# Ledger of designs, part 95: peptides against a protein of PDB entry 3ESW

Target 1, 322 residues: chain A of PDB entry 3ESW
Amino acid sequence: NNIDFDSIAKMLLIKYKDFILSKFKKAAPVENIRFQNLVHTNQFAQGVLGQSQHLCTVYDNPSWHSIVLETLDLDLIYKNVDKEFAKDGHAEGENIYTDYLVKELLRYFKQDFFKWCNKPDCNHCGQNTSENMTPLGSQGPNGEESKFNCGTVEIYKCNRCGNITRFPRYNDPIKLLETRKGRCGEWCNLFTLILKSFGLDVRYVWNREDHVWCEYFSNFLNRWVHVDSCEQSFDQPYIYSINWNKKMSYCIAFGKDGVVDVSKRYILQNELPRDQIKEEDLKFLCQFITKRLRYSLNDDEIYQLACRDEQEQIELIRGKTQ

## One batch from the design tools (peptide; made by RFdiffusion4, then SolubleMPNN)

Design b2_p17_4_s2 (from b2_p17_4, 11 letters changed)
Fold by OpenDDE base, seed 3:
Structure b2_p17_4_s2 (fold): chain B 322 residues (1-322), chain A 17 residues (1-17)
Amino acid sequence: as target 1 above (322 residues)
Amino acid sequence: DKELVLFILELEKLKSL
């Protein structure tokens, strides 16, 4: 009996597609009740939902993408990408070009475009005066600062001239194109928008222990790749746990197509207690939000994304990037 | 079944070639 392996494979794929699509149908009443109860009773779940409502959609703004592309030195960026691609890229195929682009964007952003701001310079004394700045605390935004989604303003006094300098913590990434300074929050916020503006599939990764970074989906590597603009880091998910010896409990990735617990990619040692939510409830929450984000997609898009999700889950379980 | 999922994902890769 010649087993028609091709026929079996086709039948299996059809059945699997149908099975996957069945999971992405509109939520049953029981799932909606479970979701509502979870977000009303668990503060961590409420926080994840609140973040998803912003982070999953905010960067999908074509007007912002245009402003970004008009602001960046695209000639310099593509010149550098083309130079690196011309060395080795032809041997690896066209898909590697995007990896070179992301690496150049990391370089450009850190070296040429954006600045780390531990303390602001004195508005009166000018550049390189941050050493003279004493923190006085934080306050709410003024009427001008409030126009740019500012939740907090750090206040500093100059030890030299006695003047007050305000460091508003802007959450408007378009304002960050002007200010070109910040900490991990501002860096990740603007860099996420930059990557999105190049048409890349990007997630914002929130760590409960006060750090944030990106992931982008590499078509060359066929996986999610760690990207940290602050560190100019590409595909180094170990830097936090190993190099920094950072203790962490949760890393949650937020993208247009889903919310994923990516803790296993980054928490390699020094794991803190995961006591904010039951693991089963977190898994349910992420799947439920992901399902909602995909409600407008067609069956083929849903299926392709589900295959990608399963590949990622396998990667996260195995602890090896294949 | 993890093995079944892996098998299906491998079959999908073969179809994209």
Scores: peptide ipSAE 0.022, ipTM 0.614, DockQ to the pose 0.076
Fold by OpenDDE base, seed 2:
Structure b2_p17_4_s2 (fold): chain B 322 residues (1-322), chain A 17 residues (1-17)
Amino acid sequence: as target 1 above (322 residues)
Amino acid sequence: DKELVLFILELEKLKSL
């Protein structure tokens, strides 16, 4: 009896696909009730939901992508990518080109395009005057600042001239293309949009302990890759826990296709108590939001994403960072 | 479940060849 292993394999794949697709069907009434109860009773869950409503979709704006591409020095970027690809990339195939692109975008963004702003320069005294700036506190945006999704404005007084300088914390990434300065929030916000503008699969990673970064899905590496624009870092998820000795409790990744607890990728030591939500409830929450984000996708797209999700979960469990 | 997933992922790779 020649066991047709190919036929069995095909049948198993079909059954497995159907099983996976069954999990992504419209949520049952009981799941909706559980979700509503969770977000109404747990503040952390409400926060994750609120972030997902913004971060999962805001960067999928074609008009913004065009503005980004028109603003960047694409000739310089691609010249540098081509130069690096010509050294070693041909041996690894075309998929590695995108990794070189992301690395160049990290370089370009940090070195040529965007500036760190711990304190603003004095608007009156000009450049390199931040040392003379004393923080007075924060206030709400004025009428002009409010046009650019500004939640808060940091106020500084110049010790030299006595004038007030405003540092609005803009959340509009298009405004950040103009201002070209900020802290981790502004850096990550604009850089996430930049990566998205090149058609890349990108997630925004929120850390509860006041840091944010990106993940890019490398087709070459066939996994999510840590990307930090502030650090010009590519594939170094350990930098926070190991190099910075940072204590962390939660890292949540927000993308168009899902919300994922990626804490295991980044929290390698000095783990803080995960006391904001039950682990089962967090898992349920992320899965529920992810399921909602995929409601419009076809069966093949859902299946491919589910396979990617399972690969990531295996990676996160195995702890094999390079 | 992990072994089954890995097996299925390997089968999917073979199908794309």
Scores: peptide ipSAE 0.022, ipTM 0.608, DockQ to the pose 0.073
Fold by OpenDDE base, seed 5:
Structure b2_p17_4_s2 (fold): chain B 322 residues (1-322), chain A 17 residues (1-17)
Amino acid sequence: as target 1 above (322 residues)
Amino acid sequence: DKELVLFILELEKLKSL
């Protein structure tokens, strides 16, 4: 009797799909109790939940995507992508086009579109006057600044003219399309929206030690790829631990389809104590939030995402980007 | 556990071809 390997493979896949789908059913009462107790007793868990409520959904706004695409120089972007793709990408298939697109968006954003703002220019003295600016502290937004999801305004005094310049830290990414300046927070916020506007699968990565970046899912590489708009960095997860010698404790990725502890991808040395939450409770929290984010998805979508999750977990355990 | 997941992921790749 010839072993029908195709039949065996099909049967295994059916059984595995059923098993995976069973994990994404409505949470049991015990899981809900554990979740509620965790987020009410652990401040780090509260923070992760609060971030997930914003970061996992805010960028899925079709109106914002349209405004982004109308604001960017799409002709320049696609011209550059097409040029690089025609040179090298045609041999590697169509899926690599998105990698070229993300690389060009990194270039365009840093070189042509957005500016780093350590200190603002003086509103009275004009351009290239940031050297004359002295920080006075921070305050709440005024009535105009409050329209653009502003929590904090940095206040600067010009040493030359004595006037006050306000640097509102806007969280509205549409306002950032106008202001075109900021620090890592504004860069990552707007760049995440930009990538989402091109229909890419994107995660916002929060580091506890005051840095933020993106990941996008490369269909060519079949994995999550590190993307830092501030650094114009593509697939360089080591830059923080190795190049910067940064000490870090937690890196959490927030996307529409899940929340994932990605610390193992970025914390390669100089690990700080992970004392904010038990490892088993963090794993539970991320899985529980991820499960909730997927409640409206169909069985095929759930299965595909679960396969990606398992592949990523294998990658993170092996410590090798495949 | 890991080997089974890898096997299944490989089988899924083969079906998409």
Scores: peptide ipSAE 0.023, ipTM 0.628, DockQ to the pose 0.073
Fold by OpenDDE base, seed 4:
Structure b2_p17_4_s2 (fold): chain B 322 residues (1-322), chain A 17 residues (1-17)
Amino acid sequence: as target 1 above (322 residues)
Amino acid sequence: DKELVLFILELEKLKSL
């Protein structure tokens, strides 16, 4: 019996493609009702939806990409990438070059470009004066600060000179190219835009327990790779649970093509109760938002992304922490 | 079925070769 394995494989692939495409059809009325009820009754679901409406699309701005590329020292970046790439004896055109680029962008961003700001320096006393700063609280933005999507301004008094220094928490990443300082929120926001500006496939990862980072899709590794600009970290998803001993409940990734619960990648120990939403409802929510984000894509794009999704789900279940 | 998905993903890899 000459089993034509090639013919069987082709038939299976056709049937599977049709099956996958059927899942990404427009949501049925019952799914829309379930979604509406979920986001109206569950605050966590509403929060995930609200974040998806911003984070999934905000970084896909060609004008912002141009501004970023004009602001960065591209000559230095590519010089360093080429240098490190050449040391490892890789041929030009290998997909691994992009991993070197992301690693250099992490270095450049942390070492040369952006600053961590626990407390601002005193505007009057100058550099290295943050130790003299006492927090007075937070307030709303003024008229100038409000132009740059500022939700909160932290207020500090200098113990040395008595002057007030404002630390606006800007959410406009273009303003962050000017200010070049912040905490995890500002770091991740601008760094996500930077990676997007190089044409990379990037997700913003929100952790419920007050941290944020990125994931980059490595074509070389053929998977989503943990990227934390604050830590200059590449492919170290364990740093939060193991190195920091951080307790976490939810990690949600937001990208242009989907919303994914990536908690299993990062929550390796010290798991907090996942009590904000039913697991089935969270899965439904992420799938529903993902379907909506893909409505404009063609069948081949939908199929390729669905294959990527399934591969990621397998990875997350197998717990291949490198 | 995880096994079926894995099989199909492996078939897709083979088709791209």
Scores: peptide ipSAE 0.021, ipTM 0.587, DockQ to the pose 0.076

Design b2_p17_4_s3 (from b2_p17_4, 12 letters changed)
Fold by OpenDDE base, seed 2:
Structure b2_p17_4_s3 (fold): chain B 322 residues (1-322), chain A 17 residues (1-17)
Amino acid sequence: as target 1 above (322 residues)
Amino acid sequence: DKELVMFILELEELKKK
């Protein structure tokens, strides 16, 4: 009897799909209790949950996407993308066009659109006066600053004129389209929204050691790709550990479809102690939040995302960018 | 089993072609 390998393969896929879908069912009461206990007893877990409640959903705002697209020089961006695609992209198929788009958005954002602000210019003395600014500390937002989700305001005194300049750390990315300046937080926040506005699958990566960046899911590369707007970096996950010699403990990616510990992608050397949470509890936490984010998805969507998750986990273990 | 998962993922990719 010729073993019908095709029928066996189909049956295996069906059984595997059912098995995967069973894992994404509503959490059992015991899992809910474990989750509640974890977030109430572990500060790191509470922080991850708090970030997920914001970062996983805030960028999925169609009105914000429209404002972004109306604000950017789309003619310039697409002209540059088309130019680069015309050189090399035709041989690789249409999926590579999006990689060129992300690379151009990195260029455009850093070179043409946004500015790094280590210290603000003096509001009284004008442009290029940041060298004269002395930090006095931080305070809460005023009534105007509070309208734009401002958590803190850095206060600077001008050594030349003696006036005070406020540098509000806005978390409203629409306000950042106006101000067009900030540090890694503002850069990553607005750039994440920009990428989302082009319909891309994007995650916000939080590093415990005070850095943040993006990941983009490349259909061409069929994987999550490191994207850092501050560095104009595409697919260079090694820059922190190797180039900067940065010590790191945790990198957590936040997206609409899940929360993932991506530390293995970025922490290649100089690993700090992972003592904030037990590894099994962190894994449970990320999986639990991910399940909640997928509750409204259909079985096919859940299955496709689960396949993507497994592929990413294999990638993270193998250490090879496929 | 990672090998089983990889095999299933390969089968899924073959099904999309």
Scores: peptide ipSAE 0.037, ipTM 0.705, DockQ to the pose 0.076
Fold by OpenDDE base, seed 5:
Structure b2_p17_4_s3 (fold): chain B 322 residues (1-322), chain A 17 residues (1-17)
Amino acid sequence: as target 1 above (322 residues)
Amino acid sequence: DKELVMFILELEELKKK
């Protein structure tokens, strides 16, 4: 009886692997046509594609990882991780150590490293002068700011001294290691790079309703875990819908290995109309981009990622089985 | 079939142990 079960299990796994691999073969001509038509006719689809071209690959830069690791207080970080792991982690196995690391990185980043910037301090008056700053609007970057992938510069006038202070919205995360300040965009951008620099599986989550956060794949929990650097939040996907009562329509996760609609994880109530794209077309788009991102992977890598994808889809459909 | 996928995922997890 056991021999038959093992044989059947092996045969099923082989057939399933072959089936999965068949889905990741080169796209059929009809799929390419559908994709091209979708991204040319649907603005939301074009936006998702554009974001994927940047967010899925930009953080996989070894030189940036080195700079990050050289900039962080690794001694402090690991000391704190080791301390918390020693209290609680020994019984739960080695995989939980990474969860402690991410929790410490959240603490370190918010408490010790990075600063929230609603308004900049006055460059002339010095520290703690942001209260005196009046927004004048936004403009394009100057020649110096343009070196650091800056799309927009917020302009502020000091009510006390009358001088202008520029707050460039840098997209270069290495520049953010120097500036140490920003809003949700800068926080999520740099924090995503930080997590990647530790060799973690990380996704950048874009919400259409002007927020961004991360997901980390926990080997201990065997799932994607919500991570918000701004909130120092770990595994609290309900924060936006429940705690903030935020209305949302789309949450899209961007990672090196795929693009996934994660809206079901975060949109628990107050769902806004999902009218930007047909649900079938969004599903197709995410799958198509994911397929392209995995094109260079070997069969075993493709299979492992596909198993992870299916597990996530089951999770998203069932909701949190409490 | 979701049940088949779940079964396969469970089998894969059992093999990693």
Scores: peptide ipSAE 0.031, ipTM 0.689, DockQ to the pose 0.075
Fold by OpenDDE base, seed 3:
Structure b2_p17_4_s3 (fold): chain B 322 residues (1-322), chain A 17 residues (1-17)
Amino acid sequence: as target 1 above (322 residues)
Amino acid sequence: DKELVMFILELEELKKK
């Protein structure tokens, strides 16, 4: 009896699809109760939920994408991408073009577009005067700064002229297209929007130990790829744990289609205690939020994303650092 | 079962080709 392996494979895929889709149906009353209890009783869970409500949706704004694309030097960017693709990309297939694009965007953003601001320049003395600036502390935004989702303003005094310079920490990424300066928060915020504006699948990665970066889904590599705009880093998830010797406890990725604990990708050594939430509760929380984000998707979209999720989970468990 | 999931994912990738 020739085992019809094709029929078995098809039947297995159908059963698996049905099983996956069953998990993404409306949450059972018990799951809703568990979720509500978790976010009301656990501060870390409440924080993850709060971040998801902003970070999972804020970058999916077509108006912002248009403004970004109008602001960037697209001619320069695509010229450089085309140049690099023409060297080696044809041998590897068309899907690699997006990897070249992200690498060029990293270069362009760090070298040509955005600036690191440890201290601002003096508004009175002009450019390259940051060395003369003394921090006085932080305060709330004024009426003008408040228009651009500013939570905090750092205040500096110039040691030369005595004038006060304000460094507002803007959370509006469109304002950051104008100011073109900041620290890791501003860099990651605007760079996440930039990548999204090119139609890429992008996640914002929050680290509890005061750093943030991106991931983008490479169709060429068929996985989520680490992207840090501050470091001009592509596919180097080890830089924090190994190169910086940074101690970390949690890395959470926020995207339009899901929330994922990606700690295993980045925490390779010097792991801090994961004592903010039970591991099972964190897993449940991320899955529950992810399920809610996918409620409007069709069965095929849900299934494709679920397959991607499972592939990522396998990757994270196997610890194949490339 | 991780092995079963991996096998299913491999089958899905083969089906897309």
Scores: peptide ipSAE 0.170, ipTM 0.821, DockQ to the pose 0.077; fails the geometry check
Fold by OpenDDE base, seed 4:
Structure b2_p17_4_s3 (fold): chain B 322 residues (1-322), chain A 17 residues (1-17)
Amino acid sequence: as target 1 above (322 residues)
Amino acid sequence: DKELVMFILELEELKKK
């Protein structure tokens, strides 16, 4: 009975591996035509493609990782991780250490490193003067700000001294290591790079309704884990739909190995109409981009990632975090 | 077939143990 089961299991695994690998072969001409037509005719699809071209690759920069690791207080971080791990972690195995690391990075980033900026402080009046700042609007970057991938600059006037303060919305995460302030965009951008700098599997999650966060692949939990640097939140995907009562339509995760619709993880109530694209076309789009991102991977890497993808799809359908 | 995929995933998890 055991010999037959092992033989059957081996045969099934071989056939399944071959089947999975066949799905990740180079796209057929018909799929390329469908993809091109979709991104040219659907604005949402074009937006997802544009985001994937940046977010899936930008954080895989070894030079940036080195700069991050040189900038962070690694001694403090690892001291705190070791302290928390020593309490409970040894009983749960070595893989849980990375979860403690991510939790400490969330703490360190929010409490010690980065600042929320609803309004900037007045450059003339100094610290804790943001209450005196009146928004005048937004403008394009100047010549200096443009060096750091700045798309928009928010302009504020101080009610006390009358001086103008510029708040450039930098997209260069290395510049954010210097400025150490921003909103959800800057927080998520830099924090995604920070997590990547520790060699972690990380995705950037874009929500259509003006929020962004991360997902980290926990080897201990064997799943993608919600991570929000703004909220110092680990594994709390419900915070938007339940705690904030936020209405949402789409959450799309962007990583080096794929693009995934993760809306089912985060949209638990107050779902807005998903009218920007047909569900079948969105599924096709994400799969097509994911295939392209994996073209350089070997068969074993493709197979392991495909197994992870299927596990995630099962999780998203069941609504149970294992 | 979702059942087949689940079975295969369970087998892969058993191999990692």
Scores: peptide ipSAE 0.022, ipTM 0.606, DockQ to the pose 0.078

